# Peptides against a protein of PDB entry 2MBZ, part 95

Target 1, 143 residues: chain A of PDB entry 2MBZ
Amino acid sequence: GINLTPEEKFEVFGDFDPDQYEEEVRERWGNTDAYRQSKEKTASYTKEDWQRIQDEADELTRRFVALMDAGEPADSEGAMDAAEDHRQGIARNHYDCGYEMHTCLGEMYVSDERFTRNIDAAKPGLAAYMRDAILANAVRHTP

## One batch from the design tools (peptide; made by RFdiffusion4, then SolubleMPNN)

Design b2_p24_6_s1 (from b2_p24_6, 12 letters changed)
Fold by OpenDDE base, seed 5:
Structure b2_p24_6_s1 (fold): chain B 143 residues (1-143), chain A 24 residues (1-24)
Amino acid sequence: as target 1 above (143 residues)
Amino acid sequence: EERARRRAAGALAALSALLGGPRP
């Protein structure tokens, strides 16, 4: 799992412990390239690395919320650019993330209630907005 | 409240990365 002390985990993730899902992740995706890449990359991550990843995610969340509050469509350049940054962030930090993989992740955000609930904690409908932006970004890059 | 929401979003991002996402 994540190689942090309980105290460090709490500082970075708060009440959420990603390692609670380790068994499910292994059962569902343990034989995928994405899983292997993620385990290899994150094995060397420090507390500061995990904190940076969390900060990047928080910034992206705020960015999407701001777009929604401004009434920008999910297929606006701003929303699609945010989706692209999200894709690239996954690629840098975890595993190769092409546009097809990204759209699959977007669909998971709205189809798995656990993801939907966690995302929409920032703003109701955010998961759907992100999914739509991810799809739009994929379409513009793969016409 | 805002901090709690941000942590939830960040935790979700980490979880999605750990899950590796569904196979295309």
Scores: peptide ipSAE 0.083, ipTM 0.750, DockQ to the pose 0.526
Fold by OpenDDE base, seed 2:
Structure b2_p24_6_s1 (fold): chain B 143 residues (1-143), chain A 24 residues (1-24)
Amino acid sequence: as target 1 above (143 residues)
Amino acid sequence: EERARRRAAGALAALSALLGGPRP
């Protein structure tokens, strides 16, 4: 799991404990390359690494919320650029994330209520907006 | 509210990292 003390986990993730999902993750995706890469990369992560990842996610969330508040369509350049940054962030920090994988993640954000609830805590409809932006970004980058 | 929003975003990132996403 995440190699942090309970206190460090609380500081970084608050009341959310990502290790609660380790068994489910292993059962559903344990044989995937993404799982292997993520386990290998994150095994060496410090508290500061996790905090950086959280900060990046927070910034991205703020960008998407701002785009929604501004009335920018999910297929706007701004929204697609935010989706691209999201994809690249996953690729750097966790596992190789091509456009096909990214679209699958986007669909999961709206089909798995746990993801939807967590995402929409920032703004109602954010998960759907992100999914649509992810799809649009994938389309524009697919020849 | 802002802190709650940030924690939600962080939780999503952590879940995405751990879940790895569905197979294409």
Scores: peptide ipSAE 0.080, ipTM 0.747, DockQ to the pose 0.544
Fold by OpenDDE base, seed 3:
Structure b2_p24_6_s1 (fold): chain B 143 residues (1-143), chain A 24 residues (1-24)
Amino acid sequence: as target 1 above (143 residues)
Amino acid sequence: EERARRRAAGALAALSALLGGPRP
């Protein structure tokens, strides 16, 4: 799991502990390349690495919220660019993330209440907006 | 509360990496 002290985990994740999902993740994804890549990459992560990843996620969240507040459609260039950056961030930090995988993740964001609640904590409807932007970005890259 | 919300939002990355989603 995440090799941080309880204090470090609290500083980075607050009350959220990703290790609580370790068994479910292993059951659902344990035999996939994505799981293997993620375990390999994250095994060496420091507190600073995890904090950087959280900061990147927070920045993307702010971008999406700003787009929504501005009334930009989820299939706007701005929203699709944010979705692309999200995809690339996953690829950089966790596992190879193609457009099909990214689309599946987007669907999970609106289908799994745990993700929806987490994402929508920033703004109601954000998970759906992200899903739509992810789909639009995938479409424009696979015409 | 703002910090707590950002932490919750940031946890998305960890959840996405760990839980993944439906397999393609």
Scores: peptide ipSAE 0.068, ipTM 0.737, DockQ to the pose 0.492
Fold by OpenDDE base, seed 4:
Structure b2_p24_6_s1 (fold): chain B 143 residues (1-143), chain A 24 residues (1-24)
Amino acid sequence: as target 1 above (143 residues)
Amino acid sequence: EERARRRAAGALAALSALLGGPRP
């Protein structure tokens, strides 16, 4: 799990505790490279590391919301760039995230209600918008 | 509130990192 005290977890994640899903994640994905990589990378993360990751995610969320508010299509350059940054952020912080993996994540965002509700807390329809942007970004980077 | 914002932001990284990933 996340190597933070309960107080530090609260400071970084607020009411959301990712560790509540640890058992489910292990059961579903424990034998994947992504799981292994994530555990190995995050094992050394400090509170400051987690805060940075949250700040990056928050900034990305704001970017997507701004794009939606501006009426930019999910396949616009701006939306696809945000999707690319999202993919790269996952790759840096958690596990190797190619375009195929990224599209699978996008599908999960709209198919798993837990993800959908959490993401859409920032703006209704955000999960679907992100999924579409992720797909568009994958297409433009596929030879 | 701030904690709700953090929860929303956490969905992108924390949930994706922990729950994300198709089986090969």
Scores: peptide ipSAE 0.089, ipTM 0.740, DockQ to the pose 0.576

Design b2_p24_6_s4 (from b2_p24_6, 12 letters changed)
Fold by OpenDDE base, seed 3:
Structure b2_p24_6_s4 (fold): chain B 143 residues (1-143), chain A 24 residues (1-24)
Amino acid sequence: as target 1 above (143 residues)
Amino acid sequence: EERARRRAAGALAASAMFLGGPRP
């Protein structure tokens, strides 16, 4: 799991402990290359590494929210660029993330209520907006 | 504040947030 003390976990993730989902993740995706790559990369992560990842995610969230508030379509260049940055962030921090994998993640964000509720805590409809931007970004790179 | 709210929502996080696909 996450190699942090309970106090460090609280500082990075709040009252939420991501390790509570370790068994479910292993059961669902434990035999995938993505899972293996993620475990390999994150095994050496420090508190500062996890904090950076969370900060990047928060910044991207704010960026998507700003796009929604501005009325930019999810298939706008701005939204698709944000989706591309999201994909690249996953690639840097977790595993090789192609466009097909990215679209699968987007679908999960809207099909699993737990993800939807978590994402939409920033803004209602954000998960759907992200999914649509992810799809649009994948399409423009797969003509 | 937004970060805290997102964490409190109690969804799959960390590696779980970046792994998966739609449920069958």
Scores: peptide ipSAE 0.113, ipTM 0.734, DockQ to the pose 0.272
Fold by OpenDDE base, seed 1:
Structure b2_p24_6_s4 (fold): chain B 143 residues (1-143), chain A 24 residues (1-24)
Amino acid sequence: as target 1 above (143 residues)
Amino acid sequence: EERARRRAAGALAASAMFLGGPRP
């Protein structure tokens, strides 16, 4: 799991324990290259690395929320750029994330209610907006 | 505030958030 002490986990994640889903993640995706790469990369992560990842995710969430509040469509340059940054962040921190994989993630965000509820905690409809932005970004980068 | 909401509503592991979808 995440190589942090209970105290460090609390400092970064609060009462949320990210390791609680380790078994489910392994069951669903344990045979994928993405899972393998993620386990390999994150094995060396420090508290500061995990904090950075959380901060980046929070910033991206704020960007999407701001775009929605401004009435920007999910296929706007701003929304697609945020989706691209999301993809690149996954690539840097977890695994090689191509546009097809990213689109699959977007679909999961709206098809798995747990993901939807988690994402929409920031703003109702955010998961769907992200999915649409991810798809639009993938399309514009497909020759 | 956004961070607090993500933590409180964190129904998914940090790693799980970045994994998923059908296998290519």
Scores: peptide ipSAE 0.137, ipTM 0.741, DockQ to the pose 0.344
Fold by OpenDDE base, seed 4:
Structure b2_p24_6_s4 (fold): chain B 143 residues (1-143), chain A 24 residues (1-24)
Amino acid sequence: as target 1 above (143 residues)
Amino acid sequence: EERARRRAAGALAASAMFLGGPRP
């Protein structure tokens, strides 16, 4: 789990506790490389590291929302660039995230109601928009 | 493809950490 005190967790995540998914993830995917890499990377994370990750996520969310509000297609350069930054952020903070992996994550965002609800809390339809942008970004990088 | 799908689906906690905005 996240190596923070309950107080630190509250300061960084508020009422959202990522550790609530730990058992499910371990049970289903504990033998995958992505899981192992994430556990290895995050094991040394400080409160400041987690806060940085949250800040990055918030910034990315704002970018996607702004694109949607502007009426930019999910396959626009702006949307695809935001998707690329999302992919790179996952790669830096958690696990190797190629374009194929990223598209699978995008599909999860719209197929798992927990993710859809969480993402769409920022703006209705955001999960679908992100999925489409992720797919478009992957396509443009596919030889 | 199947391997990537499984790995991505299993990265629930990690993916959730990379979501901004309000969290219910």
Scores: peptide ipSAE 0.050, ipTM 0.707, DockQ to the pose 0.060
Fold by OpenDDE base, seed 2:
Structure b2_p24_6_s4 (fold): chain B 143 residues (1-143), chain A 24 residues (1-24)
Amino acid sequence: as target 1 above (143 residues)
Amino acid sequence: EERARRRAAGALAASAMFLGGPRP
């Protein structure tokens, strides 16, 4: 799991403990390259690393919410660029994330109620908007 | 609203929450 003390975890993630999903993640994806890469990369992460990742996620959330509030379609350049930044952030911090993998993540955001509820806490419909932007971004980058 | 964004971002930022996709 995340190598932070309970106090550090609280400082970074608040009441959310990502380690609560460790067993499920291992059971579902433990044999994937993505899981292996993520475990290898994050094993050395400090509190500051996790905080940076959290800040990046906060910024991305704000961007998507702003796009929705502005009425920008999920297939707009702005929304697709935000989706691309999301993909690149995953690649940088966790595992190599191609467009196919990214679309699968997007689908999970709307098909798994736990993800939907967590994401939509920022704004109703955000998960669906992100999924649609991710799909659009994948399409525009697919030959 | 900020707390809501933080919670959503926190869920997404956790390494475990980024895992999902086609099974090998």
Scores: peptide ipSAE 0.139, ipTM 0.742, DockQ to the pose 0.516

Design b2_p24_7_s1 (from b2_p24_7, 15 letters changed)
Fold by OpenDDE base, seed 5:
Structure b2_p24_7_s1 (fold): chain B 143 residues (1-143), chain A 24 residues (1-24)
Amino acid sequence: as target 1 above (143 residues)
Amino acid sequence: MEEVRKAGASMLGFYEMATTPRRR
């Protein structure tokens, strides 16, 4: 899992522990390429790396919330750009994330209640908004 | 801000889980 002490994890993630899902992830996806890539990349991550990743995620969440509050549609330039940054962040930090994979992740955000509940904690409907923006971004990048 | 942080952490924690295709 994340190579941090319990205290360091708390400092970065608060009451949420990403490693609480380690066993489930290994059981369900342990033989996938994405899992392998993520384990290989994150093995060397420091507390500062994880904090940076968390900061990026928080910033992205704030961007989406601001777009929703402004009434911008999920297929707006702003929303699609935020979705693109989300995709690139996954690719940079965890595993290769093409547009097809990204759309699958978006669908998971609305189909797995654990994702939906946790994402929507920032703003009701955020998971669905992200899914729609992810899809729109994928479409605009499809020849 | 705490709720925003929780959402971000949730997304991060699930990245390794999001490997199975789930298209509509």
Scores: peptide ipSAE 0.065, ipTM 0.726, DockQ to the pose 0.054
Fold by OpenDDE base, seed 3:
Structure b2_p24_7_s1 (fold): chain B 143 residues (1-143), chain A 24 residues (1-24)
Amino acid sequence: as target 1 above (143 residues)
Amino acid sequence: MEEVRKAGASMLGFYEMATTPRRR
């Protein structure tokens, strides 16, 4: 899991602990390269690193919400750029994330109720919007 | 603000869950 003390985890994530999914992740994905890459990278992360990652995720969420509020289509340049930043963030912080992997993530956001509910806590329909933006971004980069 | 934070934390955890691309 996240290599932080319980106190540090609380400082960064509060009452919402992402490690609540650790067992399921290990059971489903523990033998994959992506899992190994993520565990290797995050093993050295400090509290400040995790805080930065959380801040990046929050900023991205706000960007997508703002795009939705502005009525920008999910295949707009702004939405696709946000999706690209999302992909690159995964690549920097966790594991190599190509466009197909990214589209798989986007599809999971709308096909697994747990993902949808957690994402849409920021704004109803956000998961679907992100999925569509991710797909559009993948298409424009894989002609 | 809390909802945004929860969404971000959720995405973080989910990055680890989606580790295998769908094979064609």
Scores: peptide ipSAE 0.068, ipTM 0.723, DockQ to the pose 0.050
Fold by OpenDDE base, seed 2:
Structure b2_p24_7_s1 (fold): chain B 143 residues (1-143), chain A 24 residues (1-24)
Amino acid sequence: as target 1 above (143 residues)
Amino acid sequence: MEEVRKAGASMLGFYEMATTPRRR
Protein backbone atom coordinates (compact mmCIF):
# COMPACT_ATOMS: atom_id res chain seq x y z
CA GLY B 1 0.00 0.00 0.00
CA ILE B 2 0.84 3.65 0.21
CA ASN B 3 3.76 4.16 2.52
CA LEU B 4 2.38 7.17 4.33
CA THR B 5 1.07 7.81 7.78
CA PRO B 6 -2.66 8.17 8.13
CA GLU B 7 -2.18 11.88 8.52
CA GLU B 8 -0.06 12.12 5.42
CA LYS B 9 -2.55 10.07 3.47
CA PHE B 10 -5.29 12.40 4.49
CA GLU B 11 -3.24 15.41 3.53
CA VAL B 12 -2.55 14.01 0.09
CA PHE B 13 -5.69 12.09 -0.76
CA GLY B 14 -8.26 13.69 1.49
CA ASP B 15 -11.37 11.64 1.97
CA PHE B 16 -10.27 9.09 -0.59
CA ASP B 17 -7.95 6.31 0.46
CA PRO B 18 -6.58 4.44 -2.53
CA ASP B 19 -5.50 1.60 -0.28
CA GLN B 20 -9.12 0.58 0.03
CA TYR B 21 -8.69 -1.13 -3.31
CA GLU B 22 -5.39 -2.81 -2.57
CA GLU B 23 -6.87 -6.23 -1.96
CA GLU B 24 -9.03 -6.18 -5.06
CA VAL B 25 -6.15 -5.05 -7.23
CA ARG B 26 -3.87 -7.71 -5.86
CA GLU B 27 -6.44 -10.44 -6.27
CA ARG B 28 -7.35 -9.51 -9.81
CA TRP B 29 -4.07 -8.31 -11.25
CA GLY B 30 -1.35 -9.17 -8.79
CA ASN B 31 0.44 -11.36 -11.29
CA THR B 32 0.63 -8.78 -14.07
CA ASP B 33 3.67 -6.81 -15.11
CA ALA B 34 1.83 -3.56 -14.59
CA TYR B 35 1.18 -4.43 -10.99
CA ARG B 36 4.77 -5.41 -10.43
CA GLN B 37 6.05 -2.23 -11.99
CA SER B 38 3.69 -0.08 -10.00
CA LYS B 39 4.58 -1.73 -6.74
CA GLU B 40 8.25 -1.38 -7.50
CA LYS B 41 8.07 2.26 -8.48
CA THR B 42 5.78 3.44 -5.74
CA ALA B 43 7.53 1.57 -2.96
CA SER B 44 10.01 4.40 -2.55
CA TYR B 45 7.59 7.26 -3.02
CA THR B 46 7.56 9.90 -0.35
CA LYS B 47 4.72 12.13 0.65
CA GLU B 48 6.16 14.72 -1.66
CA ASP B 49 6.15 12.25 -4.52
CA TRP B 50 2.53 11.37 -3.96
CA GLN B 51 1.64 15.01 -3.64
CA ARG B 52 3.36 15.75 -6.92
CA ILE B 53 1.42 12.97 -8.56
CA GLN B 54 -1.80 14.40 -7.21
CA ASP B 55 -0.84 17.85 -8.39
CA GLU B 56 -0.20 16.49 -11.85
CA ALA B 57 -3.56 14.77 -11.79
CA ASP B 58 -5.24 17.96 -10.68
CA GLU B 59 -3.64 19.89 -13.47
CA LEU B 60 -4.70 17.34 -16.01
CA THR B 61 -8.23 17.34 -14.67
CA ARG B 62 -8.35 21.10 -14.94
CA ARG B 63 -7.16 20.91 -18.52
CA PHE B 64 -9.81 18.42 -19.51
CA VAL B 65 -12.53 20.32 -17.71
CA ALA B 66 -11.47 23.52 -19.39
CA LEU B 67 -11.56 21.84 -22.76
CA MET B 68 -15.03 20.51 -22.08
CA ASP B 69 -16.22 23.88 -20.88
CA ALA B 70 -14.86 25.46 -24.02
CA GLY B 71 -16.72 22.94 -26.13
CA GLU B 72 -13.58 21.48 -27.63
CA PRO B 73 -14.15 18.04 -29.06
CA ALA B 74 -12.40 15.12 -27.45
CA ASP B 75 -10.46 14.56 -30.65
CA SER B 76 -9.16 18.10 -30.71
CA GLU B 77 -5.45 18.72 -30.56
CA GLY B 78 -5.80 20.05 -27.06
CA ALA B 79 -7.74 17.08 -25.79
CA MET B 80 -5.45 14.58 -27.43
CA ASP B 81 -2.42 16.36 -26.01
CA ALA B 82 -3.94 16.17 -22.57
CA ALA B 83 -4.55 12.49 -23.10
CA GLU B 84 -0.95 12.02 -24.16
CA ASP B 85 0.25 13.77 -21.04
CA HIS B 86 -2.01 11.50 -19.05
CA ARG B 87 -0.47 8.45 -20.66
CA GLN B 88 3.03 9.69 -20.06
CA GLY B 89 2.23 10.47 -16.47
CA ILE B 90 1.09 6.92 -15.92
CA ALA B 91 4.25 5.68 -17.56
CA ARG B 92 6.49 7.80 -15.36
CA ASN B 93 4.73 7.18 -12.11
CA HIS B 94 3.27 3.70 -12.28
CA TYR B 95 3.87 1.36 -15.20
CA ASP B 96 4.60 1.15 -18.88
CA CYS B 97 1.54 2.48 -20.60
CA GLY B 98 1.29 2.04 -24.32
CA TYR B 99 -1.54 3.34 -26.40
CA GLU B 100 -3.48 0.12 -26.31
CA MET B 101 -3.20 -0.04 -22.55
CA HIS B 102 -4.25 3.56 -22.37
CA THR B 103 -7.36 2.95 -24.44
CA CYS B 104 -8.26 0.08 -22.17
CA LEU B 105 -7.88 2.32 -19.18
CA GLY B 106 -10.10 4.87 -20.84
CA GLU B 107 -12.72 2.23 -21.40
CA MET B 108 -12.48 1.25 -17.77
CA TYR B 109 -13.21 4.84 -16.81
CA VAL B 110 -16.66 4.53 -18.32
CA SER B 111 -17.35 0.86 -17.71
CA ASP B 112 -16.45 0.71 -14.03
CA GLU B 113 -18.88 2.88 -12.16
CA ARG B 114 -16.40 3.41 -9.36
CA PHE B 115 -14.01 5.13 -11.71
CA THR B 116 -16.81 6.99 -13.40
CA ARG B 117 -18.11 8.36 -10.13
CA ASN B 118 -14.70 9.43 -8.98
CA ILE B 119 -13.77 11.09 -12.24
CA ASP B 120 -17.12 12.70 -12.92
CA ALA B 121 -17.04 14.27 -9.50
CA ALA B 122 -14.91 16.92 -11.16
CA LYS B 123 -17.35 17.34 -14.01
CA PRO B 124 -20.19 15.17 -15.27
CA GLY B 125 -19.15 13.41 -18.42
CA LEU B 126 -15.45 13.84 -17.80
CA ALA B 127 -14.79 10.11 -17.81
CA ALA B 128 -16.38 9.73 -21.20
CA TYR B 129 -14.55 12.76 -22.50
CA MET B 130 -11.26 11.38 -21.29
CA ARG B 131 -12.01 8.02 -22.83
CA ASP B 132 -12.71 9.62 -26.15
CA ALA B 133 -9.62 11.79 -25.99
CA ILE B 134 -7.50 8.81 -25.04
CA LEU B 135 -8.83 6.87 -27.98
CA ALA B 136 -8.27 9.73 -30.37
CA ASN B 137 -4.74 10.19 -29.12
CA ALA B 138 -4.05 6.51 -29.53
CA VAL B 139 -5.37 6.55 -33.07
CA ARG B 140 -3.22 9.45 -34.13
CA HIS B 141 -0.12 7.77 -32.73
CA THR B 142 -0.84 4.32 -34.12
CA PRO B 143 -2.01 4.83 -37.70
CA MET A 1 -10.55 -7.40 -22.76
CA GLU A 2 -7.18 -8.76 -21.87
CA GLU A 3 -5.74 -5.29 -21.82
CA VAL A 4 -8.56 -4.09 -19.63
CA ARG A 5 -7.75 -6.82 -17.19
CA LYS A 6 -4.12 -5.87 -17.33
CA ALA A 7 -5.01 -2.27 -16.72
CA GLY A 8 -6.60 -3.25 -13.47
CA ALA A 9 -3.17 -3.89 -12.09
CA SER A 10 -2.74 -0.15 -11.97
CA MET A 11 -6.03 0.57 -10.30
CA LEU A 12 -4.25 2.23 -7.44
CA GLY A 13 -2.62 4.69 -9.73
CA PHE A 14 -5.78 5.38 -11.63
CA TYR A 15 -7.85 5.88 -8.55
CA GLU A 16 -5.18 8.18 -7.29
CA MET A 17 -5.47 10.32 -10.36
CA ALA A 18 -9.22 10.37 -9.98
CA THR A 19 -9.15 11.66 -6.43
CA THR A 20 -8.97 15.36 -7.22
CA PRO A 21 -12.51 16.12 -6.10
CA ARG A 22 -11.95 14.25 -2.87
CA ARG A 23 -8.71 15.89 -1.80
CA ARG A 24 -8.26 18.84 0.49
Scores: peptide ipSAE 0.061, ipTM 0.703, DockQ to the pose 0.407; fails the geometry check
Fold by OpenDDE base, seed 1:
Structure b2_p24_7_s1 (fold): chain B 143 residues (1-143), chain A 24 residues (1-24)
Amino acid sequence: as target 1 above (143 residues)
Amino acid sequence: MEEVRKAGASMLGFYEMATTPRRR
């Protein structure tokens, strides 16, 4: 789990606690390399590290919302670049994230209603838009 | 801004949960 005090967790994540999924993640992916990598990377993270990660996620969300508001298609250069930054952020902070992995994550955004609901809280249809951008980015990088 | 933050936190949760490529 996230190595922060309850107070620190609240300061960074507010009412949302990523650790609520710890058991499910362990059951589903506990024996994967990605899980191991994530545990190893995040074990040393400080409150400041988690805050940085949260800030990056918030910025990415704003970026996607702005693209949607501007009417940019999910396969636009802007949307695909945002998806690429998203992929790289996962790779940097959590685990190796190739384009196949990334597309699977995108599919989860629209297939798991928990993620869809939480993501779309920022803007209806955001999860689907992100999924489409992720797929488009993967396609352009795997000709 | 609160909604944006919640969305970001949700994405973070996904990073931890979706660790294996899975296609139906």
Scores: peptide ipSAE 0.076, ipTM 0.730, DockQ to the pose 0.058; fails the geometry check

Design b2_p24_7_s4 (from b2_p24_7, 15 letters changed)
Fold by OpenDDE base, seed 5:
Structure b2_p24_7_s4 (fold): chain B 143 residues (1-143), chain A 24 residues (1-24)
Amino acid sequence: as target 1 above (143 residues)
Amino acid sequence: MEEVRRKAASLLGYYEMSTTPRRR
């Protein structure tokens, strides 16, 4: 799991404990390349590394909310750029994330109610907006 | 391989549940 003390985990993740899902993730995806890559990369992560990852996620959430508030379509340049940054962040921090993989993640955001509920806490409909932006970004990068 | 792609979620997948800004 994440090599942080309970106090450090609270500082970084608050009431959300990623380790609560360790068993489920292992059972469902433990034999995938993405899982192996993530375990390898994150094994050396410090508290500061995890904090940076959370800061990036918070920033991205704010960007998407701002785009929605401005009335920008999910296939706008701004929304697609935010989706691209999201994809690249996953690639840097966790596992290889091509456009097809990213599209699958976006679909999970709207098909798993746990994700939808948590994402939409920032703004109703945000999960669907992100999914649509992810798809649009994938399309524009596909020859 | 199709199943692996469709079910793309490592520990990151569940970590993404915490992408909303924290309210402390």
Scores: peptide ipSAE 0.059, ipTM 0.697, DockQ to the pose 0.447
Fold by OpenDDE base, seed 3:
Structure b2_p24_7_s4 (fold): chain B 143 residues (1-143), chain A 24 residues (1-24)
Amino acid sequence: as target 1 above (143 residues)
Amino acid sequence: MEEVRRKAASLLGYYEMSTTPRRR
């Protein structure tokens, strides 16, 4: 899991512990390359690294919400660029994330109610909007 | 602020749980 002390975790994530998913993740994906890559990368992460990752995620969330509020289509340049930044963030911080992988993640965001609920806490329909933007971005970057 | 932290932490969980969804 995240190699921070309980105090550091609290400072970064507050009352929400991301390691609550550790057992399920290990059970479902523990034998995959992506899991190994993520464990290798995050093993060296400091409190400051995790804070940066959190800040990036928050910024992307606000960016998507702003696009929705402005009425921008999910296949707009702005929405697709946000999706691309999301993909690159995963690739940089966790594991290799190609466009096919990214579209699978987008589908998971709308098919698993746990993800949908957590994402839509920022704005109703955000998960679906992200999924659509992810798909559109993948299409424009592949033959 | 708590909501923001919760969502960010959830995204981290998403990344961990998002390893290879196409295999399941």
Scores: peptide ipSAE 0.059, ipTM 0.719, DockQ to the pose 0.053
Fold by OpenDDE base, seed 1:
Structure b2_p24_7_s4 (fold): chain B 143 residues (1-143), chain A 24 residues (1-24)
Amino acid sequence: as target 1 above (143 residues)
Amino acid sequence: MEEVRRKAASLLGYYEMSTTPRRR
């Protein structure tokens, strides 16, 4: 899993342990190229790297929440820009993420209750808002 | 093909899940 000590993991992730899903992921997709890519990319990450990633994610979450609070549509420029930054962040930190892949992730956010629960912890309906913004962003980037 | 992509996204979403809001 994530190559951090238990103490470091707590410092970065708190009570949320992403490694709890490792076995399921391995069982379902361990022999895929995507799995290998992800493992290779994150293998060198330090505590500081993971912390930076979490900080970026938190900031993005705040952006989406602020957009929702302001009543901005999910297909607004602001929401689509946030979705684009989300996609790019995934690409930089975890794996190659094209627009189609991103839309699939968005759908997962609303179809897998584990994701929905984790995302909506920041604001009810956030997962759905993100999904809609992700889709809108993908559409505007499709010539 | 859509199912394959969805599964791939779900796989990779494991790491994305780690970046979602969390309790400290």
Scores: peptide ipSAE 0.058, ipTM 0.695, DockQ to the pose 0.443
Fold by OpenDDE base, seed 2:
Structure b2_p24_7_s4 (fold): chain B 143 residues (1-143), chain A 24 residues (1-24)
Amino acid sequence: as target 1 above (143 residues)
Amino acid sequence: MEEVRRKAASLLGYYEMSTTPRRR
C-alpha cells in the first residue's frame, strides 16, 4: 500500500483511507502489468509526493467545478483541456494513460457508484461531466 | 483488447479513488 505512517496518511488523506481498496485491486488485477507498474512507480513516493498528487487532484476538481458553474459544455475547449491535464496527471503519477484508457476510466466514473459518490462529493454531476469531457478530449485527439 | 483496457482503466481508477479523494 501507501508507504506512510498512520499520522502521515491522516495528514494527507484525512479520514479517507487510500488503502481500503488495496485488497480488491490486488484480487482483481494483481497479475497485470498495470498493477505492477503502478506499485513500482508509487513505491518511492514520499509524503510530499502524495501531497502533490492531492493538490493536483484538488486543482483539477476546482477547474471542472468552475467550468460547470460557468455553464461551459463538457466538449468545450476548457473542459477538454482539463480532461487532457487529468490524463497527463495520471500518466505522471501512475503510468502512461492513453486516450482509450482514459475514456474507459471516465466511463467507470459513472458506472461504478463508489467512484460516482467519491467524485460527486465535490459537486453533484461532476463524474458525468468529467466522463463527457474525457470522451470529447479523446475524440479530438483521435484522427 | 477492449477487456484488457477496461481492466487497466479500472485498476487505475481505483488508485484514482484512493489517492485522489474528492471533497467539498
Scores: peptide ipSAE 0.060, ipTM 0.702, DockQ to the pose 0.434; fails the geometry check

Design b2_p24_8_s1 (from b2_p24_8, 16 letters changed)
Fold by OpenDDE base, seed 1:
Structure b2_p24_8_s1 (fold): chain B 143 residues (1-143), chain A 24 residues (1-24)
Amino acid sequence: as target 1 above (143 residues)
Amino acid sequence: MEPDGLAMLSLSGGFMRAAARRRR
């Protein structure tokens, strides 16, 4: 799992344990390149690295929520840019994430109730908004 | 449950590749 002490995990993630999904991920995707890449990249991550990743995720969430509150459509430049930043963040921190893969991720956000619930905790409909922004961003970057 | 991008990112990679392959 995440190579942090229990104390460090509490400091970074609070009551949420990100490793709660490790078994399922391993069972479903353990033989994929994405899984291997993620394990390889994150193996050396420090507490500060994980904190940065959490901060980036929180900022992105706030950004999407603000866009929704402002009534910006999911295919707006602002929403698509947020989706692009999300894609790039995945690529930097976890695994190669092209536009096709990112699109699949967006679909998962709305098709798996666990993801939907977790995302929509910030704002109802956020998962669908993110999915739509991801799709729009993929379209504008695909010839 | 609080939103956690890390957990979502951890789950997403393997699923995406499998889903992408199924779409092709």
Scores: peptide ipSAE 0.069, ipTM 0.690, DockQ to the pose 0.046
Fold by OpenDDE base, seed 3:
Structure b2_p24_8_s1 (fold): chain B 143 residues (1-143), chain A 24 residues (1-24)
Amino acid sequence: as target 1 above (143 residues)
Amino acid sequence: MEPDGLAMLSLSGGFMRAAARRRR
């Protein structure tokens, strides 16, 4: 799990327990190389690192919401750039995330109700918007 | 590793974003 004390976890995540979902991932994919890569990478993370990741996620969410509110299409440069930053953030913080993998994640956002509900808590339709932006970004980088 | 497996590895990250939103 996350290498933080209970107190640090509370400071970063509040009442949310990230280990709740990490356990599911471990149960299903804990023997994969990708999982090991992610856990090895995050093993050295401090509270400040995790807080940065949370802040980055918040900023990205706000960017997508703002784009939607402005009526920008999901295949706009702004939306695709946000999708690219999302991809790079995953790669930087967790595991290698190419465009193919990113599109798979986008599809998961609209097909897994847990993701859809959690994402759309920020704005209804955000998961679908992100998926479309992710696809568009992948296409523009693989013409 | 299949795409489904790789997608699941992002589960914690996706839900951590939800946690971040709750802190605001």
Scores: peptide ipSAE 0.060, ipTM 0.694, DockQ to the pose 0.273
Fold by OpenDDE base, seed 4:
Structure b2_p24_8_s1 (fold): chain B 143 residues (1-143), chain A 24 residues (1-24)
Amino acid sequence: as target 1 above (143 residues)
Amino acid sequence: MEPDGLAMLSLSGGFMRAAARRRR
C-alpha cells in the first residue's frame, strides 16, 4: 500500500484511508494494466508527493465548484479545460488515461454511490457536472 | 472532497469499461 506512517497518512488524508479500498481494487482489477501502472508509479511516492496530489485534487474541485456557482455549462471552455487538467493529472500520478478511459471514470462518478457521495460532499451535483465536462472534453478532442 | 484514495478504484473500473467497449 501507501508507504507512509500512520501519522503521515493522517496528515495527508485525514480520516480517509485510501488503503481501505486496496483489497477490493486488487480483487477486481489486480491483473489490469491500470492497476499495475498505479502500483509502480506510487511505490516511490513520498509524503510530499501524496500531499501534492491531494492539493491538486482540492484545487481542481474548487475550480469545478466555482464554475458551477458561476452558472457555466459543463460543456463550456472553462469546464472542459478543468476536465482536461483532471485527465492529465490522472495520467501523471496514476496510470495512462486517454479520453475513452476518462469518460468511463466520469460515468463511474455518477453510477457508484461511493464516488458520488465523496465528490458531492464539496457541492451537490458536482459528480454529474464533472461527468458532463469530462464527456464534453472527450468529444472536442475526438476527430 | 475526500482524498482521491478512491481514484485507484475508479480508474480500474474505467479501464474495464473501456476494454469492454473496445471488444464490441
Scores: peptide ipSAE 0.069, ipTM 0.695, DockQ to the pose 0.043; fails the geometry check
Fold by OpenDDE base, seed 5:
Structure b2_p24_8_s1 (fold): chain B 143 residues (1-143), chain A 24 residues (1-24)
Amino acid sequence: as target 1 above (143 residues)
Amino acid sequence: MEPDGLAMLSLSGGFMRAAARRRR
């Protein structure tokens, strides 16, 4: 699991318990490349690494919220660039994330209530906006 | 600011769940 003390986990994640997902992922997808990549990358993560990842996620959330508040469509250059940064962030921190995988993640954001509730906590409709931006970004990068 | 946990949700094999739903 995450090699942080309970205190460090609380400092980084607050009341969000990442350990609750580890068992589910291991049982369902423990033999996949994505799981192996994630375990390999995160095994050496320090508290500072995890904090950076959370900060990046929060920054991305704020960026998408700002785009929505400005009335920018989800297929705008700004929204698609934010989606691209999101994809690259997943690739750097967790597992290889191509455009097809990214679109699958986008669809999950609107179809799995755990993701929808988490994302829309920042702004109602944000999950749908992100999904649409992810799809638009994938389209512009697909020949 | 409280972390949103989005990155941690990405670790939950979400893309695989989404793929499974598409197959139904």
Scores: peptide ipSAE 0.074, ipTM 0.700, DockQ to the pose 0.061

